# Peptides against a protein of PDB entry 5YCA, part 27

Target 1, 132 residues: chain A of PDB entry 5YCA
Amino acid sequence: RSLPAERNPLYKDDTLDHTPLIPKCRAQVIEFPDGPATFVRLKCTNPESKVPHFLMRMAKDSSISATSMFRSAFPKATQEEEDLEMRWIRDNLNPIEDKRVAGLWVPPADALALAKDYSMTPFINALLEASS

## One batch from the design tools (peptide; aimed at target 1 F32 K99 R100 A102)

Design b2_p17_6_s1 (made by RFdiffusion4, then SolubleMPNN; from b2_p17_6, 5 letters changed)
Fold by OpenDDE base, seed 4:
Formats: C-alpha cells, sequence, structure tokens
Structure b2_p17_6_s1 (fold): chain B 132 residues (1-132), chain A 17 residues (1-17)
C-alpha cells in the first residue's frame, strides 16, 4: 500500500523510550446509551505546526483508534488516502466492530503493527501501558 | 466528522482541566 508522503515530524524516531510518555496519558469515563466506558488518551502535538491530535485507547479491551493514529501521523493526507488506508486495515488486520464509537479501532497487536508503519511505536506503547 | 467531535469532546475534558 501507499502511505502519504509527509509524516508528522513528532514521529521522526520510532526507537525512542516510551516510558516518559506514560504519565502524559489521561483516562476518562464516557457515558454511552448502553452504559459508561473508559478511554485513555494521549495528546500528540506536531512540533512544527503546533496542532495537537489525540490518540485513543478503549480501556476495557485496549483497542486503539487507527483513524486517530493515521490522522496524527499524516496531517496533510487527503480523504482518499485515509479511505484507502482504512480499507487496507479492514482487509489485512482485525478491526473491531463497536457501533458506539466513530472511526476504525484495532486490537493492540494490530495497533503496534500500524505504529511501526507510521513510526509511532513509542506513543502506542505508552498508550497501551497507561493506567485506566 | 463524528470522530473529530468525539475526540474534541474527550480532549476538552481530559486536557483542558
Amino acid sequence: as target 1 above (132 residues)
Amino acid sequence: DELKKLLEEISKKLFNE
């Protein structure tokens, strides 16, 4: 597959230690029609544009928002590029089905696979290890 | 965009307090 050419400079080094990012994560309980659910979020600010994006994890099953990962990694991506990547994820990974939340969500192993592709490994590791 | 709305709503509660 073809990923967008320009990537968020925040993710220039995929090998950095993730542990300093763990305390940056925050947990929140959100009410849904079928009851409350806890999410863990990590604020990721593009060091050049200063535009923040938030990565999200569902606390219960550790599912990660692939859509938020993509949008953070590729801030200049077109809708077509996003659609193509989401289709690739559906065809090649194991996204979950949750009608309560928007976007495409994937289990931890798939999230880490995407993180490698997007050069976001430290951030996803931190998000997965953070308390909920 | 529904995801954007969700993210913004949650971020406001988590990171603006």
Scores: peptide ipSAE 0.105, ipTM 0.710, DockQ to the pose 0.138
OpenDDE base, seeds 1, 2, 3, 5: peptide ipSAE 0.106, 0.104, 0.102, 0.102; ipTM 0.713, 0.709, 0.706, 0.709; seed 1 fails the geometry check

Design b2_p17_6_s2 (made by RFdiffusion4, then SolubleMPNN; from b2_p17_6, 5 letters changed)
Fold by OpenDDE base, seed 3:
Structure b2_p17_6_s2 (fold): chain B 132 residues (1-132), chain A 17 residues (1-17)
Amino acid sequence: as target 1 above (132 residues)
Amino acid sequence: SELEKLLKEISEKLFNE
């Protein structure tokens, strides 16, 4: 597969300590037709464009939104590039099915694999360790 | 798109605390 050429400069160093990011995460209960569910989010702001994106985790099973990861890492990607990556994830990883939420969601191990590819490891570690 | 709208709504709900 081919990832987009330009990456968010926020993720220039994949080796940074993740612990300072943990208290920056926020949890909230959201009501759905079949009952409430808790999510955890981390605000990630592009230091050049100043545009924020939110990384998202389901609290209960720690599923991570691969869609949110891709859009944060590659803010100038085309829809075609995103569709290609989401198809690759479906074919090579283990995405979960949840009709309550939009986008493609993956378990923690797959999220960390994607984080390595996108240079987002500190941010995904923090999101996974945050309380809910 | 419908996907973008739904993701935005979830993000806004979580951000507005």
Scores: peptide ipSAE 0.032, ipTM 0.658, DockQ to the pose 0.235
OpenDDE base, seeds 1, 2, 4, 5: peptide ipSAE 0.033, 0.032, 0.032, 0.030; ipTM 0.657, 0.653, 0.649, 0.649; seed 1 fails the geometry check

Design b2_p17_6_s3 (made by RFdiffusion4, then SolubleMPNN; from b2_p17_6, 5 letters changed)
Fold by OpenDDE base, seed 1:
Structure b2_p17_6_s3 (fold): chain B 132 residues (1-132), chain A 17 residues (1-17)
Amino acid sequence: as target 1 above (132 residues)
Amino acid sequence: SELEELLKKISEKLFNE
């Protein structure tokens, strides 16, 4: 696969300590047709463009939105590049089918694999460790 | 998009950021 060339400068260093990010996460119960579900979010602001993105985790099973990860990591990506990556994830990882939510969601191990590819490991570690 | 709508919904529920 081919990832976009330009990455969000927020993720310039994948080796940073994630623990300071944990208290920045927030949890909330969201109502869905089949009942309530708790989500954990982490606001990630591109230091250059000042555009924020929210990384999302389902509290119960720690599924993480791969779509949100990609859009945060690659702010200048084309739709074609996103589609290609989502297809790669579907073909190579273990995305979870959940009709309640949009985008492609993956289990923790897959999220960490993507985080390594996108250079955003500290942020995903923090999101996974945050309380709900 | 539908994802953006979901993210907006969650964002609106959690603080005014």
Scores: peptide ipSAE 0.090, ipTM 0.697, DockQ to the pose 0.248
OpenDDE base, seeds 2, 3, 4, 5: peptide ipSAE 0.085, 0.083, 0.054, 0.090; ipTM 0.691, 0.691, 0.668, 0.696

Design b2_p17_6_s4 (made by RFdiffusion4, then SolubleMPNN; from b2_p17_6, 7 letters changed)
Fold by OpenDDE base, seed 3:
Structure b2_p17_6_s4 (fold): chain B 132 residues (1-132), chain A 17 residues (1-17)
Amino acid sequence: as target 1 above (132 residues)
Amino acid sequence: SALEELLKQISERLFNE
């Protein structure tokens, strides 16, 4: 597969300690037609453009939004590039279908695999370890 | 999309705290 050429400079170093990011995560309860669900979010601001994106985790089963990861890592990607990556994820990883939310969500192991590809490992580790 | 709306709502809540 071909990932977008330009990556968010926030993710220039995949080897940094993730522990300082854990307290920066926040939990939020969202109401859905079939009841409430808790999400954990981490605000990620592009240091050059100053545009923020939020990485998202379902608290209960630790599913991570691959869509949020991709959009944060590649803020200048085209819709076609995103569609190609989401198809690759569907074909090669183990995405979970949840009718309550849009986007493609993956289990923790798959999220960490994507994090390595996107150079986001510290941020995904922090998101997974944060309390809900 | 539903995800975009969710992210928007979260962002607005945080910015208004």
Scores: peptide ipSAE 0.041, ipTM 0.672, DockQ to the pose 0.135
OpenDDE base, seeds 1, 2, 4, 5: peptide ipSAE 0.041, 0.039, 0.039, 0.045; ipTM 0.673, 0.672, 0.670, 0.677; seeds 1, 2, 5 fail the geometry check

Design b2_p17_7 (made by RFdiffusion4)
Pose (drawn by RFdiffusion4):
Structure b2_p17_7 (pose): chain A 132 residues (1-132), chain P 17 residues (1-17)
Amino acid sequence: as target 1 above (132 residues)
Amino acid sequence: LEEEYAEAREEFAEEYL
């Protein structure tokens, strides 16, 4: 599949061990109407533009926001490119919708498949292993 | 109750996505 032409330089090496990234993750409880949910997040900063994005994980089922991954991976992605990629995820992987939180959320195996596509493996590995 | 869900969802999207 086509993907946005440019990638976040933070992701120039998919093979680095992830041990140092785990302590950078944070668990956070967020109140919703029914009620609290726990998330794990990792702040990822583009080393060139310095623009940050959060990678998100739901602690209950370890679902990963594929939307958060895409938006961190591709700085100049158009809305059309994002729409195309979310359609591809729906058609080829196993996402879930949660009424409470927007975006496409995928199980760990699917998140890792996308991580290889986006060259984000160490970061998703760290997010998945971090304490909740 | 549905309005509260819409609002919490929008706030979450603005902060984390």

Design b2_p17_7_s1 (made by RFdiffusion4, then SolubleMPNN; from b2_p17_7, 7 letters changed)
Fold by OpenDDE base, seed 1:
Structure b2_p17_7_s1 (fold): chain B 132 residues (1-132), chain A 17 residues (1-17)
Amino acid sequence: as target 1 above (132 residues)
Amino acid sequence: MEEEIERAREEFEKKYL
């Protein structure tokens, strides 16, 4: 696979300590037809464009939105590039099927694998460790 | 990105961010 050429400069250093990001995460309850579910969100702002994206975790099973990761990491990606990556994830990782939510969601181990590819490791570690 | 989450975004940001 080929990832988009330009990456969000927020993720220029994958080696940073994640612990300062943990308190930046926030939990919210979302109401679904089958009942409430808690999500944890981390606001990630592109330091150049100032456009924010939210990284998303399902609190209960720690599934992470791969779609949110991709869109945050690659602000200039085309829809075709996104579709290609999501297809790769479906074919190579272990996405979770959840009809309640949009996008492609993956378990923690897969999220960390993607985080390495996208240079987002500190942010995903923080998101996974945050309380809900 | 989810519709329900997006609808709650403004309220969420006001309260938590």
Scores: peptide ipSAE 0.039, ipTM 0.686, DockQ to the pose 0.103
OpenDDE base, seeds 2, 3, 4, 5: peptide ipSAE 0.037, 0.037, 0.038, 0.037; ipTM 0.684, 0.684, 0.686, 0.682; seed 4 fails the geometry check

Design b2_p17_7_s2 (made by RFdiffusion4, then SolubleMPNN; from b2_p17_7, 9 letters changed)
Fold by OpenDDE base, seed 5:
Structure b2_p17_7_s2 (fold): chain B 132 residues (1-132), chain A 17 residues (1-17)
Amino acid sequence: as target 1 above (132 residues)
Amino acid sequence: MEEQIEEAKKAFEEKYL
């Protein structure tokens, strides 16, 4: 696979300490037809464009939106590039199927693998460690 | 903070629900 050429400068250093990001996470309850579910989110702002993206975790099983990760990491990616990466994830990782939510969601181990590829490990570690 | 929560909720619902 080939990742997009331009990456969000927020993720220029994959070795940063993640602990300061933990208190920046926020839990929220979302109402679904079959009952409520809790999510944890982390606001990530591109320091150049000042455009924010929100990384999301399901509190119950710690699944993380790979689609949100990709869009945050590669803000200028084409739809074709996104589709190619999502197909790669389906073929090589272990995404879950949840018809309640859009995008491609992956378990913690897969999220950390993607985070390494996208240079956003501190942010995913913080998201996983945050309380719900 | 509370205002940010509402904005984030709206964005998530529009994009991922």
Scores: peptide ipSAE 0.051, ipTM 0.664, DockQ to the pose 0.074
OpenDDE base, seeds 1, 2, 3, 4: peptide ipSAE 0.037, 0.036, 0.038, 0.036; ipTM 0.682, 0.679, 0.644, 0.677; seed 2 fails the geometry check

Design b2_p17_7_s3 (made by RFdiffusion4, then SolubleMPNN; from b2_p17_7, 7 letters changed)
Fold by OpenDDE base, seed 3:
Structure b2_p17_7_s3 (fold): chain B 132 residues (1-132), chain A 17 residues (1-17)
Amino acid sequence: as target 1 above (132 residues)
Amino acid sequence: MEEEIERARKRFEEEYL
């Protein structure tokens, strides 16, 4: 598959130590019709544009929003490019259906596979290890 | 810090819920 040409310079080095990012994560409780659920967030700021995006994890089953990853990694991507990548994820990985939230969510192993493709491995490791 | 948490919550609800 083809990914967008320009990537967020925040992710220029996939080999960095992830442990300093763990305490930067934050948990929050969201109320849904069927009860509360906890999410974990990590703020990722583009060092050039200064625009932040939040990476998102469901605390209970550690599902991660692939949509949040893509939007952070590729700030100049078109909606068509995003749709194409989400279709690829549906066809090649194991996304989880959750009617409560928007976007495409994937289990930890798939999130790490995407992280490798997007050069985001330290950030996804930190998000997965953070407390909730 | 509290304001940042609230802004993040609001953005999450707007973009992902």
Scores: peptide ipSAE 0.128, ipTM 0.745, DockQ to the pose 0.074
OpenDDE base, seeds 1, 2, 4, 5: peptide ipSAE 0.069, 0.056, 0.069, 0.024; ipTM 0.714, 0.706, 0.709, 0.565

Design b2_p17_7_s4 (made by RFdiffusion4, then SolubleMPNN; from b2_p17_7, 6 letters changed)
Fold by OpenDDE base, seed 1:
Structure b2_p17_7_s4 (fold): chain B 132 residues (1-132), chain A 17 residues (1-17)
Amino acid sequence: as target 1 above (132 residues)
Amino acid sequence: MEEEIEEARRRFEEEYL
């Protein structure tokens, strides 16, 4: 696979301590036809463009939106690049199918694998450890 | 904080639902 060339400068250092990010996470309840579900989100702002993107976790099973990760990490990615990466995830990882939500969601271990590829490890660790 | 919560809710609903 080929990841986009330009990455969000927020993720310049994958080795930073994640613990200060934990209290920055927020829980929210989303109402679905079959009942409510809680999500945890982390606002990630590109320090150059000042454009925020929200990383998303399903609170109950800790599934994380790979789509949210990709879009945050690669602000100038084309749709074709995103489609290629999502296909790679489908073929190589263990995505969870949830018809209630858009995007591709993955279990924690896969999210951390992607985080390494995208240089987002502190942010994903924080998102996983945050309370709901 | 309230504004951030509402923004996050809106963005999630628009982009992921």
Scores: peptide ipSAE 0.092, ipTM 0.711, DockQ to the pose 0.074
OpenDDE base, seeds 2, 3, 4, 5: peptide ipSAE 0.059, 0.056, 0.059, 0.022; ipTM 0.694, 0.692, 0.697, 0.528; seed 5 fails the geometry check

Design b2_p17_8 (made by RFdiffusion4)
Pose (drawn by RFdiffusion4):
Structure b2_p17_8 (pose): chain A 132 residues (1-132), chain P 17 residues (1-17)
Amino acid sequence: as target 1 above (132 residues)
Amino acid sequence: DAAYAEASAAFDELVAA
């Protein structure tokens, strides 16, 4: 499938061990109407533009926001490109919708498949292994 | 449903870094 032409330089090496990234993750409880949910997040900063994005994980089922991955991976992605990619995820992987939180959320195996596609493997590995 | 829309918007703002 086509993907945005440019990638976040933070992701220039898919093979680095992830041990140092785990402690950079944070668990956070967020209140919703019914009520609290726990998330794990990793702040990822583009080393060139210095623009940060969060990678998100829901602690209950370890679902990963594919939307958060995509937005972190491709700085100049158009809305059309994002729409195309979310459609591809729906058609080829196993996402879930949560009424409470927007975006496409995928199980760990699907998140890792996308991480390989986006060259984000060490970061998703760290997000998945972090304490909740 | 409105409460969920509002919580979802606040959450999106929070995770926008």

Design b2_p17_8_s1 (made by RFdiffusion4, then SolubleMPNN; from b2_p17_8, 8 letters changed)
Fold by OpenDDE base, seed 2:
Structure b2_p17_8_s1 (fold): chain B 132 residues (1-132), chain A 17 residues (1-17)
Amino acid sequence: as target 1 above (132 residues)
Amino acid sequence: DAAIEEARAAFEAEMSA
């Protein structure tokens, strides 16, 4: 697969200790037609553009939005590049289907695999470790 | 390494926000 050429400078070094990011995560209860569900969010700001993105985890099963990861990692990606990556995820990983939420969501192991590819490991580790 | 230090600074900024 082909990933976008330019990556968010926030993710230049994926070897940093993730633990200081854990308390920066925030739990959020979202109301859905079938009842409330808790998500965990981590704000990630591009140091150059100052544009923030929120990485998202479903609290209960720890599914993580691959779409949000991709958009944070590759701020200049085209829609075609995103579509290609999402298709790759569908074909090679184990995304879950949840009609309540937008985007493509993946289980923790898949999220960590993507994090390695996107150089986001500390951020995804923190998101997974955070309490809900 | 300037690139690594820049990344660390950005990381720390996220931690302090």
Scores: peptide ipSAE 0.057, ipTM 0.644, DockQ to the pose 0.022
OpenDDE base, seeds 1, 3, 4, 5: peptide ipSAE 0.025, 0.024, 0.054, 0.027; ipTM 0.563, 0.560, 0.715, 0.581; seed 1 fails the geometry check

Design b2_p17_8_s2 (made by RFdiffusion4, then SolubleMPNN; from b2_p17_8, 7 letters changed)
Fold by OpenDDE base, seed 5:
Structure b2_p17_8_s2 (fold): chain B 132 residues (1-132), chain A 17 residues (1-17)
Amino acid sequence: as target 1 above (132 residues)
Amino acid sequence: DAAIEEARAAFEKLMSA
């Protein structure tokens, strides 16, 4: 598959120690019509543009928002590029459909596979290890 | 808490996609 050419400079080094990022994660309860659900989030700020994005994990089953990952990693991606990647994820990984939330959510192993592709392994490791 | 509100806004933006 083809990924966007420009990547968020925050993810220039995929080999960094993830442990300092763990305490930066935050849990948040979101109210839905059918009840509350807890998410864990990690604020990721593009060091050049200063635009923040939040990586998101469902606390209960540790599903990670692939959409949040993609948008953080590729801030200049077109909607078409995003759609192509989401289709690839749907066809090659194991996304979970949750009617309460938008985007594609993937289990931890798939999230780590994507993290490798997007060069954001430390951030996903931290997000997965954070308490909720 | 401003941090919580910022995160909420980001989440809502994602959920509106």
Scores: peptide ipSAE 0.174, ipTM 0.781, DockQ to the pose 0.086
OpenDDE base, seeds 1, 2, 3, 4: peptide ipSAE 0.104, 0.119, 0.166, 0.155; ipTM 0.717, 0.740, 0.776, 0.765

Design b2_p17_8_s3 (made by RFdiffusion4, then SolubleMPNN; from b2_p17_8, 11 letters changed)
Fold by OpenDDE base, seed 4:
Structure b2_p17_8_s3 (fold): chain B 132 residues (1-132), chain A 17 residues (1-17)
Amino acid sequence: as target 1 above (132 residues)
Amino acid sequence: DEAIEAAREALEKLFSA
């Protein structure tokens, strides 16, 4: 697969300590037709453009939004590039099926694999360790 | 189901807000 050429400079160092990011996460309860569900979000601001994106985790099963990861990592990506990556994820990883949620969601292990590819490991580790 | 769709749209907005 081919990832977009321009990556968010926020993710220039994949080896940084993730623990300072844990308290930056916030839990949010969202109402669905079948009842409430808690999500954990981490605000990630591009230090050059100042545009924020939010990484998202389902609190209960720790599923991570691959869509949120991709959009944060590659803010100038085309829709075609996103579609290509999401298809790759469907074909090579283990995305969950949940009609309640938008985007493509993956288990923690898959999220960490993507994080390595996108240079986002500290941020995904923090998101996974945050309380809900 | 409109309720499900509304929830999906609301969640999508959380990607950037």
Scores: peptide ipSAE 0.292, ipTM 0.839, DockQ to the pose 0.847
OpenDDE base, seeds 1, 2, 3, 5: peptide ipSAE 0.290, 0.088, 0.281, 0.091; ipTM 0.838, 0.710, 0.835, 0.711

Design b2_p17_8_s4 (made by RFdiffusion4, then SolubleMPNN; from b2_p17_8, 10 letters changed)
Fold by OpenDDE base, seed 1:
Structure b2_p17_8_s4 (fold): chain B 132 residues (1-132), chain A 17 residues (1-17)
Amino acid sequence: as target 1 above (132 residues)
Amino acid sequence: DAAIEAARARFEAEMSA
């Protein structure tokens, strides 16, 4: 598959220690029609543009929003590029569908696979280890 | 379902705020 050409400079080094990022994560309860659900969020700010994106984890089953990952990693991606990647994820990984939330969500192992592709491993590790 | 769609939209906003 073809990923967007420009990546968020925040993700220059996929090998950095993730532990300093753990305390930066925040739990958030979101109300849905069928009841509340807790998410863990990690604010990721592009050091050049100063535009933030939030990486999202479902606290209950540790599913990660692949959509949030992609949008953070590739700030200049077109909608077509996002659609292409989401299709790839559907066809090659194990996404879950939850009608309550937008985007494509994947289990931890798949999230880490994507993190490697997007050079986001420290951030996803931190997001997965954070308490809720 | 309108309620679900509204919640989805709110969640989308939460991802960026």
Scores: peptide ipSAE 0.382, ipTM 0.865, DockQ to the pose 0.892
OpenDDE base, seeds 2, 3, 4, 5: peptide ipSAE 0.378, 0.363, 0.375, 0.365; ipTM 0.864, 0.862, 0.863, 0.861

## One batch from the design tools (peptide; aimed at target 1 R41 M56 V101)

Design b2_p18_3 (made by RFdiffusion4)
Pose (drawn by RFdiffusion4):
Structure b2_p18_3 (pose): chain A 132 residues (1-132), chain P 18 residues (1-18)
Amino acid sequence: as target 1 above (132 residues)
Amino acid sequence: ATEAENEAFTELEERLAE
C-alpha cells in the first residue's frame, strides 16, 4: 500500500533494542463517564521539527492506537492519506472501536505489524512491555 | 464527523499530557 512519502526521523532505525524506552513510558488513569480507564503512553519527539506526539496503549486489553502511531510516523500526512490508511487497517487488520476514545485501536500483534510498516518497532515494543 | 473525531482524539492526547 501507498504511505506518506516522508517519515519522522525518530524512526530511522527499526532494529534498536527497546530496553531504554520502557522507563520513558507512563501509566495514566483517565476518568470517563463510566468511569476510569488506564492508559500507557510514550511521548515521541521528532528530532528535527521538535513536534511531539503520544503513542497510546489501553491497559485493559493492551490495544494500541493505530491512529497515534500513524500521526507520529508521518509528519506531513494529509487527511486523505490518513483516511486511506485507516481504511486499510479496517480491511486488513483487526481493529476495535471504543465508544469512549476516538481512533482505531488494534491488538498487539496488529500494532507490531504496523510498527514494522512504519519503522516504529522499538517504540511499540517498549509501549507494549511497559508497566500499566 | 472526521473533524469531531479528530477533536475527540486530540482531547485524549491533551489529557494524557497532564

Design b2_p18_3_s1 (made by RFdiffusion4, then SolubleMPNN; from b2_p18_3, 8 letters changed)
Fold by OpenDDE base, seed 1:
Structure b2_p18_3_s1 (fold): chain B 132 residues (1-132), chain A 18 residues (1-18)
Amino acid sequence: as target 1 above (132 residues)
Amino acid sequence: SREEEEEAFKALEEQLAK
């Protein structure tokens, strides 16, 4: 598949130690029609544009929003590029369809696979290890 | 800070909204 050409400079080095990012994660309880659910979020700010995106994990099953990953990684991506990637994820990975939330969510192993593709490994490792 | 928490909460809601 083809990913967008320009990537968020925040993710320039996929080999960095993730442990300093762990305490930067925050848990958040959100109320849904069927009850509360806890999410873990990590604020990721593009150092050039200063635009923040929040990477998100469902605390219960550690599902991670692939959509948030993509949008954070590729700040200049078109909607068409996003749609193509989401379709690729649906066809090649094991996304979870959650009626409560937007975007495409994937299990930890898939998230780490995407993280490698998007050069986000330290951030996803931190998000997965953070307490909820 | 409180402002950061509010921003995060708002961003989370926006990103999760269908």
Scores: peptide ipSAE 0.175, ipTM 0.774, DockQ to the pose 0.068
OpenDDE base, seeds 2, 3, 4, 5: peptide ipSAE 0.174, 0.148, 0.175, 0.149; ipTM 0.772, 0.735, 0.772, 0.738

Design b2_p18_3_s2 (made by RFdiffusion4, then SolubleMPNN; from b2_p18_3, 9 letters changed)
Fold by OpenDDE base, seed 1:
Structure b2_p18_3_s2 (fold): chain B 132 residues (1-132), chain A 18 residues (1-18)
Amino acid sequence: as target 1 above (132 residues)
Amino acid sequence: SREEERERFEQLEEELAK
């Protein structure tokens, strides 16, 4: 597959220690028709554009929004590029269908695989280890 | 700020809502 050419400079180094990011995560309860669910979020700000984006994890089963990862990693991606990547994820990984939320959500192992591809490993590790 | 973070998170919640 082909990923967008330009990546968020926040993710220039995939080898950084993730532990300092853990306390940066925040939990929040979101209300759904069938009841509340807790999510963990991590604010990720593009150091050049100063545009923030949030990475999200479902607290209970640790599913992570791949869509959010992609949008954070590739700020200049086209809709077509996003669609192609999401299709690749559906075809090659193990996304979880949750009718309550938009986007494509993946289990931790898949999230880490994507994190490697997007150079986001420290951020996803932190998001997964954060308390809820 | 924390307020800005909350606002952005709320916006994201809306985007994720089905």
Scores: peptide ipSAE 0.044, ipTM 0.709, DockQ to the pose 0.073
OpenDDE base, seeds 2, 3, 4, 5: peptide ipSAE 0.041, 0.036, 0.042, 0.044; ipTM 0.701, 0.646, 0.706, 0.708

Design b2_p18_3_s3 (made by RFdiffusion4, then SolubleMPNN; from b2_p18_3, 9 letters changed)
Fold by OpenDDE base, seed 4:
Structure b2_p18_3_s3 (fold): chain B 132 residues (1-132), chain A 18 residues (1-18)
Amino acid sequence: as target 1 above (132 residues)
Amino acid sequence: MREAERAAFEALEQQLAL
């Protein structure tokens, strides 16, 4: 598949130690019509543009927002590019369907596969290992 | 992504953007 040409320079090195990122994660409870849900989030700031994006994990089942990953990794991506990638994920991975939470969510293993593709493995490892 | 879904995700981002 084709990914956007420009990637967030924050993710220039996929091999860095993820452990320093773990304490940077934060848990947050969000209220939904059917009840509260806890998320773990990691603030990822583009070192050049200074624009932050938040990576998201659902605490209960450790699902990761592929949408948040894509938007963080490819800040200049078009809506069409995002839709294309999300379709690819649906066709090739195992996203969690019928979620009450917006965006496309994937299991941890799929998140790590995407992380490799997006060169953001340390950040996803940290997000997965953080406490809620 | 449907427009309504996009709006919902953006709202989620805003809530988590602390």
Scores: peptide ipSAE 0.658, ipTM 0.939, DockQ to the pose 0.708
OpenDDE base, seeds 1, 2, 3, 5: peptide ipSAE 0.654, 0.653, 0.654, 0.655; ipTM 0.935, 0.937, 0.938, 0.938

Design b2_p18_3_s4 (made by RFdiffusion4, then SolubleMPNN; from b2_p18_3, 9 letters changed)
Fold by OpenDDE base, seed 4:
Structure b2_p18_3_s4 (fold): chain B 132 residues (1-132), chain A 18 residues (1-18)
Amino acid sequence: as target 1 above (132 residues)
Amino acid sequence: SREEERERFEALEEQLAK
């Protein structure tokens, strides 16, 4: 597959210590028709454009929104590029089907695989380790 | 539809941004 050419400069170094990011995560309860669910979110601001994106984790099963990861990592990606990547994820990883929550969600191991590809490892580790 | 999915995701992100 081909990922977008330009990546968020926030993710220039995939080797940074993730622990300082843990306390920056926030838990939030979202109401759904079948009941409440807790999510953990991490605000990620592009240091150049100053545009923020929120990485998302379902607290209960630690599923991570691949959609949120992609949009944060590739702020100039086209919708077609996103669609191609999401299809690749469906074909090659193990996305979780949850009709309650929009976007494509993946288990922790898959999220970390994507994080490596997107150079987001510290941020995903922090998101996974944060309390809910 | 894809458009509806995008709208739903944007709504979710908006909620989590607060």
Scores: peptide ipSAE 0.561, ipTM 0.914, DockQ to the pose 0.948
OpenDDE base, seeds 1, 2, 3, 5: peptide ipSAE 0.559, 0.559, 0.556, 0.402; ipTM 0.914, 0.914, 0.913, 0.837

